# Peptides against a protein of PDB entry 2L5G, part 12

Target 1, 41 residues: chain A of PDB entry 2L5G
Amino acid sequence: LSKEELIQNMDRVDREITMVEQQISKLKKKQQQLEEEAAKP

## One batch from the design tools (peptide; made by RFdiffusion4, then SolubleMPNN)

Design b1_p11_5_s4 (from b1_p11_5, 11 letters changed)
Fold by OpenDDE base, seed 5:
Structure b1_p11_5_s4 (fold): chain B 41 residues (1-41), chain A 11 residues (1-11)
Amino acid sequence: as target 1 above (41 residues)
Amino acid sequence: EEVEKLLEEER
């Protein structure tokens, strides 16, 4: 792997991390909504 | 991104 290939792989991983973190945030919000709906009598 | 800038400074 060249220095450039390592940088490109890092930038790719950082974008993938950001996308996964946004997905986790959306899923946590959906989980909370479902928990709040399930807690209603 | 800040990381891209740091990597350019190391070139």
Scores: peptide ipSAE 0.035, ipTM 0.576, DockQ to the pose 0.319
Fold by OpenDDE base, seed 3:
Structure b1_p11_5_s4 (fold): chain B 41 residues (1-41), chain A 11 residues (1-11)
Amino acid sequence: as target 1 above (41 residues)
Amino acid sequence: EEVEKLLEEER
């Protein structure tokens, strides 16, 4: 791997991390909504 | 990104 290929791989991984964190946040909000609806009488 | 800058400075 060249130094330039290493930097490009870091930029790719940082974008992938950000996308996965946004997906986790959306899934946690949906989980909370389902738990709140299941707790209604 | 700070790590990219540190890598560039080592060139």
Scores: peptide ipSAE 0.041, ipTM 0.595, DockQ to the pose 0.390
Fold by OpenDDE base, seed 4:
Structure b1_p11_5_s4 (fold): chain B 41 residues (1-41), chain A 11 residues (1-11)
Amino acid sequence: as target 1 above (41 residues)
Amino acid sequence: EEVEKLLEEER
């Protein structure tokens, strides 16, 4: 692996992390909404 | 853009 290939792999992984974190945030918000709806009589 | 600039600075 060249230094350039390692940096390109790091940039790809950082983009994938950001996408997964945004998905987790959306799912957590949806979970909270469902919990708040289920807690209403 | 920023990562491409870092790649250019290391060549």
Scores: peptide ipSAE 0.040, ipTM 0.594, DockQ to the pose 0.158
Fold by OpenDDE base, seed 1:
Structure b1_p11_5_s4 (fold): chain B 41 residues (1-41), chain A 11 residues (1-11)
Amino acid sequence: as target 1 above (41 residues)
Amino acid sequence: EEVEKLLEEER
């Protein structure tokens, strides 16, 4: 792996992390809304 | 209702 290939792999992983973190944030918000709705009589 | 909209925006 060249230094350039390592940088490209890092940039790809950083993008994948950002996408997964955004998905987790959306899912946590949906979970909280479902918990709040389930707590209503 | 708001949860269904959030599920549709993910498609």
Scores: peptide ipSAE 0.022, ipTM 0.411, DockQ to the pose 0.013

Design b1_p11_6_s1 (from b1_p11_6, 11 letters changed)
Fold by OpenDDE base, seed 3:
Formats: sequence, structure tokens, C-alpha cells
Structure b1_p11_6_s1 (fold): chain B 41 residues (1-41), chain A 11 residues (1-11)
Amino acid sequence: as target 1 above (41 residues)
Amino acid sequence: EEEERRRLEEQ
């Protein structure tokens, strides 16, 4: 693995992390909405 | 020095 291949692999992993973090944020927001709806009498 | 730096950036 050249330094360039290592940097390219890091950039790929950083993009994958960002995508997963955005999915977690959307799921947490949906969870909060469902908890708020379930707390309404 | 600058030639060695370029070789380390191209590897």
C-alpha cells in the first residue's frame, strides 16, 4: 500500500462514517418523534 | 531536500 492508497482508503472510510452518522441522526430524530407521539394522551 | 520530498509525496 502506497501512502496515496492509504489516504484514498482513509477518505473512503471518512465518507462511510459521515453517511452512517447522518443515518443515526435521522433515526434518533424519528425515535424522538415516536416517543413524543406515544407520550400524548 | 526538495527532490527527496517530491519522491516521498509520489510514493
Scores: peptide ipSAE 0.046, ipTM 0.597, DockQ to the pose 0.301
Fold by OpenDDE base, seed 4:
Structure b1_p11_6_s1 (fold): chain B 41 residues (1-41), chain A 11 residues (1-11)
Amino acid sequence: as target 1 above (41 residues)
Amino acid sequence: EEEERRRLEEQ
């Protein structure tokens, strides 16, 4: 792997991390909404 | 040297 290939792979991984973190945030928010809806009498 | 710079940019 050239230094450029390593940098490109790093940039790709950083983008993938950001996308996964956004998905986790959305899922956590949806989980909380479902828990709050289920806790309503 | 332009060729050394190019090799460092390609690596």
Scores: peptide ipSAE 0.045, ipTM 0.595, DockQ to the pose 0.340
Fold by OpenDDE base, seed 2:
Structure b1_p11_6_s1 (fold): chain B 41 residues (1-41), chain A 11 residues (1-11)
Amino acid sequence: as target 1 above (41 residues)
Amino acid sequence: EEEERRRLEEQ
């Protein structure tokens, strides 16, 4: 792998990480809402 | 000089 191929692969992974972190944040917020709704008598 | 620069840009 050239240095350019390594940099391109790093930039791709950084974008994938950002997308997954945003998905995790949305899912955690949805989980908390469902737990709060289930805890109401 | 140009060939050495090209080799450093391809590595």
Scores: peptide ipSAE 0.046, ipTM 0.596, DockQ to the pose 0.430
Fold by OpenDDE base, seed 5:
Formats: sequence, structure tokens, C-alpha cells
Structure b1_p11_6_s1 (fold): chain B 41 residues (1-41), chain A 11 residues (1-11)
Amino acid sequence: as target 1 above (41 residues)
Amino acid sequence: EEEERRRLEEQ
């Protein structure tokens, strides 16, 4: 039970990491777009 | 063997 629960918790954390990494990528791209828009005269 | 495998899966 404890090892199966640990594996399930690892799989959950790996999914959460992947979701957060995708959010960071989207936010970095949006940040760059806003910086490029703000740098236009 | 099968009983030992079951014990390792339940742990």
C-alpha cells in the first residue's frame, strides 16, 4: 500500500510539474510580448 | 514466489 501510494503521489506530482512548466512557458512568452510592445515608441 | 510478490505489492 505505501509503495503504490508513493508511486501514485509521484505520478500526480509529475503531472503538476508538467502543468506548471507549461504555465511558466506561456507566461514567459506573454512577458516577452508585453516587453516588445512596451519597447515600441 | 506469488505470495512474496503479493506482499511486495501490498507494501
Scores: peptide ipSAE 0.051, ipTM 0.615, DockQ to the pose 0.574; fails the geometry check

Design b1_p11_6_s2 (from b1_p11_6, 8 letters changed)
Fold by OpenDDE base, seed 3:
Structure b1_p11_6_s2 (fold): chain B 41 residues (1-41), chain A 11 residues (1-11)
Amino acid sequence: as target 1 above (41 residues)
Amino acid sequence: EEEEELRKRLE
């Protein structure tokens, strides 16, 4: 593993983290909507 | 930014 391969792997992981965080935010918003709809009589 | 200077030293 060259230093260049380590930097490229870090940049890849940072992009993957950002994508997963955006997915978690969307899923949390959907969960909150379903919980609010289930709480309405 | 200090992080960009650190990246340039590692390349």
Scores: peptide ipSAE 0.038, ipTM 0.538, DockQ to the pose 0.118
Fold by OpenDDE base, seed 4:
Structure b1_p11_6_s2 (fold): chain B 41 residues (1-41), chain A 11 residues (1-11)
Amino acid sequence: as target 1 above (41 residues)
Amino acid sequence: EEEEELRKRLE
């Protein structure tokens, strides 16, 4: 792995982290909505 | 100078 390949792999991983964090945020919001709906009498 | 040398090492 060249230094340039390592930097490119780091940039790719940082983008993948950002995408996964956005997915987690959407799933947490959906979980909260389902919990609020299940708590309604 | 040091910051420009660091940038040239990252390209």
Scores: peptide ipSAE 0.030, ipTM 0.460, DockQ to the pose 0.135
Fold by OpenDDE base, seed 1:
Structure b1_p11_6_s2 (fold): chain B 41 residues (1-41), chain A 11 residues (1-11)
Amino acid sequence: as target 1 above (41 residues)
Amino acid sequence: EEEEELRKRLE
């Protein structure tokens, strides 16, 4: 692995982390909405 | 800041 290949792999992982964090945020918001709707009589 | 400076030195 060249230094350039290591940086490219870091950039890929950073993008994947950002995508997963955005998915987690969306799922948490949806979970909270469903919990708030289920708590309404 | 340090990580971005390290990237610029490795490009």
Scores: peptide ipSAE 0.037, ipTM 0.539, DockQ to the pose 0.069
Fold by OpenDDE base, seed 5:
Structure b1_p11_6_s2 (fold): chain B 41 residues (1-41), chain A 11 residues (1-11)
Amino acid sequence: as target 1 above (41 residues)
Amino acid sequence: EEEEELRKRLE
């Protein structure tokens, strides 16, 4: 791997991390909504 | 900040 290929792989991983963090945030919000709906009598 | 300095050393 060239230094350029290592930087490109790091940029790819950073984008993948950002996408996964956004998915986790959406799932946590949906979990909270379901927990609130399940707590309603 | 440290990551950006590391990138500039690799370019």
Scores: peptide ipSAE 0.038, ipTM 0.543, DockQ to the pose 0.112

Design b1_p11_6_s3 (from b1_p11_6, 11 letters changed)
Fold by OpenDDE base, seed 1:
Structure b1_p11_6_s3 (fold): chain B 41 residues (1-41), chain A 11 residues (1-11)
Amino acid sequence: as target 1 above (41 residues)
Amino acid sequence: EEKKRLEEELK
């Protein structure tokens, strides 16, 4: 891997991390909403 | 509310 290929791979991984973190945030919010609804009579 | 939906589905 060239230095340029390593930088490109880092930039890709940083974007993938950001996308996964946004997905985790949305899923955690949905989980919390389901847990709050399941805790109601 | 889920309980209210379940109560209506069981009628």
Scores: peptide ipSAE 0.016, ipTM 0.297, DockQ to the pose 0.006
Fold by OpenDDE base, seed 3:
Structure b1_p11_6_s3 (fold): chain B 41 residues (1-41), chain A 11 residues (1-11)
Amino acid sequence: as target 1 above (41 residues)
Amino acid sequence: EEKKRLEEELK
């Protein structure tokens, strides 16, 4: 791997992290909504 | 609303 290939792989991983963090945020919000609905009589 | 669905199923 050249230095340029390592930088390109780093930029790819940073984008993948951002996408996964956005998915986690959406899933946490959905979980909270389901827990709040299940707690209502 | 889940309660409304349960009340409809119990009729």
Scores: peptide ipSAE 0.014, ipTM 0.277, DockQ to the pose 0.005
Fold by OpenDDE base, seed 2:
Structure b1_p11_6_s3 (fold): chain B 41 residues (1-41), chain A 11 residues (1-11)
Amino acid sequence: as target 1 above (41 residues)
Amino acid sequence: EEKKRLEEELK
């Protein structure tokens, strides 16, 4: 791997991390909404 | 509301 290929791989991984973090945030919000609805008598 | 759906299913 060249230095340029390593930098390109880092930039790809940073984008993938950002996408996964946004998905986790949405899923956590959905989980909280379902838990709050299930806790209502 | 899940409770309201359950109350309708029990009628």
Scores: peptide ipSAE 0.015, ipTM 0.293, DockQ to the pose 0.005
Fold by OpenDDE base, seed 5:
Structure b1_p11_6_s3 (fold): chain B 41 residues (1-41), chain A 11 residues (1-11)
Amino acid sequence: as target 1 above (41 residues)
Amino acid sequence: EEKKRLEEELK
């Protein structure tokens, strides 16, 4: 791996982390909505 | 809305 390939791999991983964090945020919001619906009589 | 279903079942 060249220094350039390592930087490109880091940039890819940083993008993948950001995408996964956005997915986690959406799933947590859906979980909260389901918990709120289940807590309503 | 589970509440709305339960309120309809209790009528």
Scores: peptide ipSAE 0.017, ipTM 0.294, DockQ to the pose 0.005

Design b1_p11_6_s4 (from b1_p11_6, 10 letters changed)
Fold by OpenDDE base, seed 1:
Structure b1_p11_6_s4 (fold): chain B 41 residues (1-41), chain A 11 residues (1-11)
Amino acid sequence: as target 1 above (41 residues)
Amino acid sequence: SLDELLRKLLE
């Protein structure tokens, strides 16, 4: 693994983390909306 | 961030 390959792998992981965090946030918001709709009489 | 620190150490 070169220095450049390590930086490239770090950049990839940082992007993957950001994408997963955005997905988690979206899913949590959707879960909350479904729980609020299910709690309505 | 940790990534920014790692970038600086790898520069």
Scores: peptide ipSAE 0.056, ipTM 0.653, DockQ to the pose 0.106
Fold by OpenDDE base, seed 3:
Structure b1_p11_6_s4 (fold): chain B 41 residues (1-41), chain A 11 residues (1-11)
Amino acid sequence: as target 1 above (41 residues)
Amino acid sequence: SLDELLRKLLE
């Protein structure tokens, strides 16, 4: 593994983290919407 | 971040 390959793998992991964080945010928003609808009389 | 630490170690 070269220094350049390590940097490329790091940049890939950073992008994957960002994508997963966006998915978590979307799922949390959907959960909140379902909880709010279930709390209506 | 871990990214920033890795960049500094690779400088």
Scores: peptide ipSAE 0.053, ipTM 0.650, DockQ to the pose 0.107
Fold by OpenDDE base, seed 4:
Structure b1_p11_6_s4 (fold): chain B 41 residues (1-41), chain A 11 residues (1-11)
Amino acid sequence: as target 1 above (41 residues)
Amino acid sequence: SLDELLRKLLE
């Protein structure tokens, strides 16, 4: 692995982390909506 | 950021 390959792999992982964090945020919002809907009589 | 620190460490 060259230095350049290591930087490229880091950039890829940082993008993947950002995508997963956005997915987690969307799922948490959906969970909250479902919990609020289930709490309504 | 952690990214910027890692880039500087590798440079």
Scores: peptide ipSAE 0.058, ipTM 0.656, DockQ to the pose 0.108
Fold by OpenDDE base, seed 5:
Structure b1_p11_6_s4 (fold): chain B 41 residues (1-41), chain A 11 residues (1-11)
Amino acid sequence: as target 1 above (41 residues)
Amino acid sequence: SLDELLRKLLE
């Protein structure tokens, strides 16, 4: 791995982390919506 | 960020 390849791999991992965090946030919001709908009489 | 720390370590 060159210095440039290591930096490029880090930039990629940081983007993948951000995408996963956005997916987690979206799933948590969907979970909350389902819990709120299930709690309605 | 971790990227910024790695960039500094590799300078």
Scores: peptide ipSAE 0.060, ipTM 0.667, DockQ to the pose 0.111

Design b1_p11_7_s2 (from b1_p11_7, 8 letters changed)
Fold by OpenDDE base, seed 1:
Structure b1_p11_7_s2 (fold): chain B 41 residues (1-41), chain A 11 residues (1-11)
Amino acid sequence: as target 1 above (41 residues)
Amino acid sequence: EEEERRRREEE
């Protein structure tokens, strides 16, 4: 039971990591767009 | 040995 719970907790953390990585990618893309807009005269 | 391994995987 405890080993299966640890595996299930690992799978949950891996999903949370994937969601945070997708958010970081979206924020980096938005940052780049704002930097490119601020660099236009 | 294999049966004891299975019991430890179910815990």
Scores: peptide ipSAE 0.096, ipTM 0.702, DockQ to the pose 0.519; fails the geometry check
Fold by OpenDDE base, seed 5:
Structure b1_p11_7_s2 (fold): chain B 41 residues (1-41), chain A 11 residues (1-11)
Amino acid sequence: as target 1 above (41 residues)
Amino acid sequence: EEEERRRREEE
């Protein structure tokens, strides 16, 4: 791996992390909504 | 020195 290939792989991983973090945030919000709906008598 | 810097930037 050249230094340029390592930098490109780092940028790719940083983008993948950001996408996964956004998905986790959306899933956590949906989980909370379902828990609040299930807790209603 | 400048040629060695260019080689390290192209690696």
Scores: peptide ipSAE 0.084, ipTM 0.690, DockQ to the pose 0.374
Fold by OpenDDE base, seed 2:
Formats: C-alpha cells, sequence, structure tokens
Structure b1_p11_7_s2 (fold): chain B 41 residues (1-41), chain A 11 residues (1-11)
C-alpha cells in the first residue's frame, strides 16, 4: 500500500506539473502579447 | 508464499 500509494502520488504530481507548465507557457505568451501591444506608440 | 506476496502488494 505505501509504495503503491507513493507511485500513484508521483504519477499525480507529474500530471499536475505538466498542466501547470502548460498554463505558465500560455500565460507567458499572453504577457508578451500584452507587453508588445502596450509598447506600440 | 501467497500471504507474503499479498503483504508485499499491500506495502
Amino acid sequence: as target 1 above (41 residues)
Amino acid sequence: EEEERRRREEE
């Protein structure tokens, strides 16, 4: 149970990391677009 | 043997 629970928790955390990294990438792209729009005279 | 296997699956 404890070792299997640890593996299941690792798999869950790896999925959560992947999801958060995708969100960060989308937010960084949106930030760059807003900064470029704000830099237009 | 089966009881030891079950204990290792429960750990």
Scores: peptide ipSAE 0.091, ipTM 0.692, DockQ to the pose 0.525; fails the geometry check
Fold by OpenDDE base, seed 4:
Formats: sequence, structure tokens, C-alpha cells
Structure b1_p11_7_s2 (fold): chain B 41 residues (1-41), chain A 11 residues (1-11)
Amino acid sequence: as target 1 above (41 residues)
Amino acid sequence: EEEERRRREEE
């Protein structure tokens, strides 16, 4: 793996991490909303 | 100096 291939792989992984973190944030917000609605009498 | 920089970018 050239230094350029390593940098390109890092940039790809960083983009994938950012996408997964955004998905986790959306899912956590949805979970909280469902928990709040389930806790209403 | 520029040639050494180019070599480190091509590695």
C-alpha cells in the first residue's frame, strides 16, 4: 500500500464513520421520541 | 529540497 493508498483509505473510512454517526444520531433521536410517546398516559 | 518532497509524496 503506497502512502497515497493509505490516505485514500483513511478518507474513505472517515466518510463512512461520519455517515454511520449521523445514522446513530437519527436513530437515538427516534428512540427518545418513541420512549417519550410510550411514557405518556 | 523539492525533489525530496516529491519523492515522499510518491512513496
Scores: peptide ipSAE 0.087, ipTM 0.691, DockQ to the pose 0.338

Design b1_p11_7_s3 (from b1_p11_7, 9 letters changed)
Fold by OpenDDE base, seed 2:
Structure b1_p11_7_s3 (fold): chain B 41 residues (1-41), chain A 11 residues (1-11)
Amino acid sequence: as target 1 above (41 residues)
Amino acid sequence: DEEERLKKELE
């Protein structure tokens, strides 16, 4: 692995982390909405 | 120079 291949792999992983964090945020918001709807009598 | 080789490997 060249130093370039390592940097390119880091940039890819950083993008993947950002995408997963956005997915987690969306899922947490959806979870909260479902919990609020289930808590209504 | 080792620094010059490392710079060329990043182009």
Scores: peptide ipSAE 0.041, ipTM 0.566, DockQ to the pose 0.175
Fold by OpenDDE base, seed 1:
Structure b1_p11_7_s3 (fold): chain B 41 residues (1-41), chain A 11 residues (1-11)
Amino acid sequence: as target 1 above (41 residues)
Amino acid sequence: DEEERLKKELE
Protein backbone atom coordinates (compact mmCIF):
# COMPACT_ATOMS: atom_id res chain seq x y z
CA LEU B 1 0.00 0.00 0.00
CA SER B 2 1.41 3.39 -1.03
CA LYS B 3 0.89 6.41 1.25
CA GLU B 4 -1.79 7.57 -1.23
CA GLU B 5 -3.61 4.20 -1.05
CA LEU B 6 -3.52 4.45 2.78
CA ILE B 7 -5.03 7.99 2.68
CA GLN B 8 -7.70 6.82 0.19
CA ASN B 9 -8.51 3.86 2.48
CA MET B 10 -8.75 6.23 5.51
CA ASP B 11 -11.11 8.56 3.59
CA ARG B 12 -13.27 5.55 2.62
CA VAL B 13 -13.40 4.26 6.22
CA ASP B 14 -14.24 7.78 7.54
CA ARG B 15 -17.16 8.01 5.05
CA GLU B 16 -18.37 4.51 6.03
CA ILE B 17 -18.15 5.43 9.77
CA THR B 18 -20.15 8.65 9.14
CA MET B 19 -22.83 6.70 7.21
CA VAL B 20 -23.11 4.02 9.95
CA GLU B 21 -23.28 6.69 12.71
CA GLN B 22 -26.12 8.46 10.83
CA GLN B 23 -27.94 5.09 10.49
CA ILE B 24 -27.46 4.38 14.24
CA SER B 25 -28.82 7.88 15.08
CA LYS B 26 -31.92 7.32 12.87
CA LEU B 27 -32.50 3.84 14.36
CA LYS B 28 -32.12 5.17 17.95
CA LYS B 29 -34.67 7.92 17.18
CA LYS B 30 -37.11 5.32 15.74
CA GLN B 31 -36.55 3.06 18.76
CA GLN B 32 -37.31 5.96 21.14
CA GLN B 33 -40.50 6.81 19.19
CA LEU B 34 -41.68 3.16 19.32
CA GLU B 35 -40.87 2.95 23.06
CA GLU B 36 -42.81 6.21 23.68
CA GLU B 37 -45.80 4.94 21.65
CA ALA B 38 -45.72 1.57 23.47
CA ALA B 39 -45.65 3.40 26.86
CA LYS B 40 -48.90 5.31 26.03
CA PRO B 41 -51.96 3.65 27.68
CA ASP A 1 13.35 19.13 2.13
CA GLU A 2 11.27 16.32 3.70
CA GLU A 3 8.00 18.24 3.04
CA GLU A 4 8.76 18.41 -0.72
CA ARG A 5 9.51 14.64 -0.74
CA LEU A 6 6.18 13.94 1.01
CA LYS A 7 4.34 16.18 -1.54
CA LYS A 8 5.89 14.21 -4.46
CA GLU A 9 4.72 10.92 -2.87
CA LEU A 10 1.09 12.30 -3.03
CA GLU A 11 1.28 13.19 -6.79
Scores: peptide ipSAE 0.037, ipTM 0.556, DockQ to the pose 0.138
Fold by OpenDDE base, seed 3:
Structure b1_p11_7_s3 (fold): chain B 41 residues (1-41), chain A 11 residues (1-11)
Amino acid sequence: as target 1 above (41 residues)
Amino acid sequence: DEEERLKKELE
């Protein structure tokens, strides 16, 4: 692996991390909404 | 210049 191939692989992993973090944030918000609706009598 | 070699390696 050249230095450029290592940097390109790092940039790919950083993009994948950002996408997963955005998915986790959306899922946490949906979970909180469902928990709040389930807690209403 | 080693810095110039490293710049050309990253292009």
Scores: peptide ipSAE 0.035, ipTM 0.543, DockQ to the pose 0.135
Fold by OpenDDE base, seed 5:
Structure b1_p11_7_s3 (fold): chain B 41 residues (1-41), chain A 11 residues (1-11)
Amino acid sequence: as target 1 above (41 residues)
Amino acid sequence: DEEERLKKELE
């Protein structure tokens, strides 16, 4: 792996992390909504 | 120049 390939792989992983974190945030918000709906009598 | 050397290593 060249230094460039390592940097490109790092940038790719950083983008993938950001995408996964956004997915986790969306899922946590959906979880909270479902918990609030399930807590209503 | 070390900066110029490092730039050439990233080309």
Scores: peptide ipSAE 0.032, ipTM 0.537, DockQ to the pose 0.172

Design b1_p11_7_s4 (from b1_p11_7, 9 letters changed)
Fold by OpenDDE base, seed 3:
Structure b1_p11_7_s4 (fold): chain B 41 residues (1-41), chain A 11 residues (1-11)
Amino acid sequence: as target 1 above (41 residues)
Amino acid sequence: EEELRRQLEEL
C-alpha cells in the first residue's frame, strides 16, 4: 500500500462514517416521532 | 426510506 492509497482509503472511510452518522441521526428522529405519536391517546 | 437504502448501497 502506497502512502497515496492509504490517504485515499482514509478519505473513503471518513465519507462512509459521515453517511452512517447522518443515517443514525435520521433514524433517531424517526424513532422519537413514533414514540411521541404512540404516547398520544 | 429510499435515501437510506441508497446510502447503504454506496458503502
Scores: peptide ipSAE 0.039, ipTM 0.542, DockQ to the pose 0.023
Fold by OpenDDE base, seed 5:
Structure b1_p11_7_s4 (fold): chain B 41 residues (1-41), chain A 11 residues (1-11)
Amino acid sequence: as target 1 above (41 residues)
Amino acid sequence: EEELRRQLEEL
């Protein structure tokens, strides 16, 4: 692994982390919607 | 529901 390949792998992992964080945010919003719907009489 | 389960399994 060259220093350049290592940086490219870090940039890829940082993008993957950002995508996973966005997925977690969407899932948390949908969990909140389901909790609010389940709390309706 | 199934789409949520799929997204959780990909994490």
Scores: peptide ipSAE 0.036, ipTM 0.501, DockQ to the pose 0.016
Fold by OpenDDE base, seed 1:
Structure b1_p11_7_s4 (fold): chain B 41 residues (1-41), chain A 11 residues (1-11)
Amino acid sequence: as target 1 above (41 residues)
Amino acid sequence: EEELRRQLEEL
């Protein structure tokens, strides 16, 4: 891998991390909504 | 990518 290929791979991984973090945030929000709905009497 | 986003919105 050239230095340029390593930088491109880092940029790809950083994008993949950002996407996974956004997915985790959405899932946590949905989990909270389901927990709030399940806690209603 | 869009399919994984769609699956997360359908949950």
Scores: peptide ipSAE 0.033, ipTM 0.482, DockQ to the pose 0.015
Fold by OpenDDE base, seed 2:
Structure b1_p11_7_s4 (fold): chain B 41 residues (1-41), chain A 11 residues (1-11)
Amino acid sequence: as target 1 above (41 residues)
Amino acid sequence: EEELRRQLEEL
């Protein structure tokens, strides 16, 4: 791997991390909403 | 609920 290929791989991984973090945040918020709705009598 | 939990475990 050249230095340029390593930088490109880092930039790709940083984008993938950001996408996964956004997905986790969205899923956690939906989970909480459904748990709060299910907890209502 | 279970489907959302599974989606979180797959990430």
Scores: peptide ipSAE 0.037, ipTM 0.521, DockQ to the pose 0.016

Design b1_p11_8_s1 (from b1_p11_8, 7 letters changed)
Fold by OpenDDE base, seed 1:
Structure b1_p11_8_s1 (fold): chain B 41 residues (1-41), chain A 11 residues (1-11)
Amino acid sequence: as target 1 above (41 residues)
Amino acid sequence: EKEEERRRREE
């Protein structure tokens, strides 16, 4: 792997991290909504 | 030397 191929692989991983962080944020928000609904009588 | 080092950074 050239230095450029390593940088391109790093940029791909950084994009994958950003996508997973957005999914985690969405799932945490959904979890909070379900916990608030389950706490209502 | 410096030009050869630059070429190795562009590969």
Scores: peptide ipSAE 0.048, ipTM 0.587, DockQ to the pose 0.323
Fold by OpenDDE base, seed 3:
Structure b1_p11_8_s1 (fold): chain B 41 residues (1-41), chain A 11 residues (1-11)
Amino acid sequence: as target 1 above (41 residues)
Amino acid sequence: EKEEERRRREE
């Protein structure tokens, strides 16, 4: 693995992390909405 | 020497 290949792999992983963090944020918001709806009589 | 070190960082 050249230094350039390592940098390219790092940039790929950073994009994948950002995508997963956005998914976690959306899922947490949906969870909160479902908990608030289930708590209404 | 410094130019050869720079070339090794661009490969």
Scores: peptide ipSAE 0.043, ipTM 0.569, DockQ to the pose 0.302
Fold by OpenDDE base, seed 2:
Structure b1_p11_8_s1 (fold): chain B 41 residues (1-41), chain A 11 residues (1-11)
Amino acid sequence: as target 1 above (41 residues)
Amino acid sequence: EKEEERRRREE
């Protein structure tokens, strides 16, 4: 793997991390909404 | 020489 291939792989992984973090944030918000709805008497 | 150095940086 050239230095350029390593940099390209890092840039790809950083984009994948950002996408997964956004998904986790959305799922946590949805989980909180469902827990709040389930806690209503 | 300069072209070989460029190739070694692109590999």
Scores: peptide ipSAE 0.048, ipTM 0.588, DockQ to the pose 0.370
Fold by OpenDDE base, seed 5:
Structure b1_p11_8_s1 (fold): chain B 41 residues (1-41), chain A 11 residues (1-11)
Amino acid sequence: as target 1 above (41 residues)
Amino acid sequence: EKEEERRRREE
């Protein structure tokens, strides 16, 4: 892997991290909503 | 030297 290929792979991984973090945030919010709905009498 | 360093940054 050239230095350029390593930088391109880093940029790809940084984008993938950002996408996964957004998915985790959405799933955590949905989990909290379901827990709050299940805790209502 | 400077031209070889430039080529190594473009590869």
Scores: peptide ipSAE 0.047, ipTM 0.586, DockQ to the pose 0.281

Design b1_p11_8_s2 (from b1_p11_8, 6 letters changed)
Fold by OpenDDE base, seed 1:
Structure b1_p11_8_s2 (fold): chain B 41 residues (1-41), chain A 11 residues (1-11)
Amino acid sequence: as target 1 above (41 residues)
Amino acid sequence: EEEEERKLREE
């Protein structure tokens, strides 16, 4: 792997991390909403 | 030193 290939691989991984973190945030918010709705009598 | 740093940027 050249230095440029390593940098390109880092940029790809950073984008994938950002996408997964956004999905986790959305799922956590949805989970909290469902827990709050299930706790209503 | 500067020439080796340039080579490492072009690799």
Scores: peptide ipSAE 0.061, ipTM 0.589, DockQ to the pose 0.333
Fold by OpenDDE base, seed 5:
Structure b1_p11_8_s2 (fold): chain B 41 residues (1-41), chain A 11 residues (1-11)
Amino acid sequence: as target 1 above (41 residues)
Amino acid sequence: EEEEERKLREE
């Protein structure tokens, strides 16, 4: 792997991390909504 | 030094 290939792979992984973090945030928000709905009498 | 830095950026 050239240095450019390593940088390109790093940039790809950083984008994948950002996408996964956004998915985790959405799932945590949905979890909180479901927990709040389940706590309603 | 600058030429070696350039070469290290092109690798």
Scores: peptide ipSAE 0.063, ipTM 0.593, DockQ to the pose 0.337
Fold by OpenDDE base, seed 3:
Structure b1_p11_8_s2 (fold): chain B 41 residues (1-41), chain A 11 residues (1-11)
Amino acid sequence: as target 1 above (41 residues)
Amino acid sequence: EEEEERKLREE
């Protein structure tokens, strides 16, 4: 693996991490909304 | 020195 191939692989992984973190944030917000709705009498 | 730094950036 050249240095350029390692940098390109790092940039790809950083984009994949950012996408997964955004999905986790959306799911956590949806979970909190469902917990707040289920706690209403 | 500068030539070896250039080679390390292009490797």
Scores: peptide ipSAE 0.059, ipTM 0.586, DockQ to the pose 0.341
Fold by OpenDDE base, seed 4:
Structure b1_p11_8_s2 (fold): chain B 41 residues (1-41), chain A 11 residues (1-11)
Amino acid sequence: as target 1 above (41 residues)
Amino acid sequence: EEEEERKLREE
């Protein structure tokens, strides 16, 4: 892998991390809402 | 030195 290929692969991984972190945040918020709804009689 | 740094950026 050239240095440019390594940088391009890093930029790709950083974008994938950002997308996964946004998904985790949405899922955590949904989990909290479901836990709060399940705790209400 | 600066030319070696440039070569390392282009490799």
Scores: peptide ipSAE 0.062, ipTM 0.587, DockQ to the pose 0.321

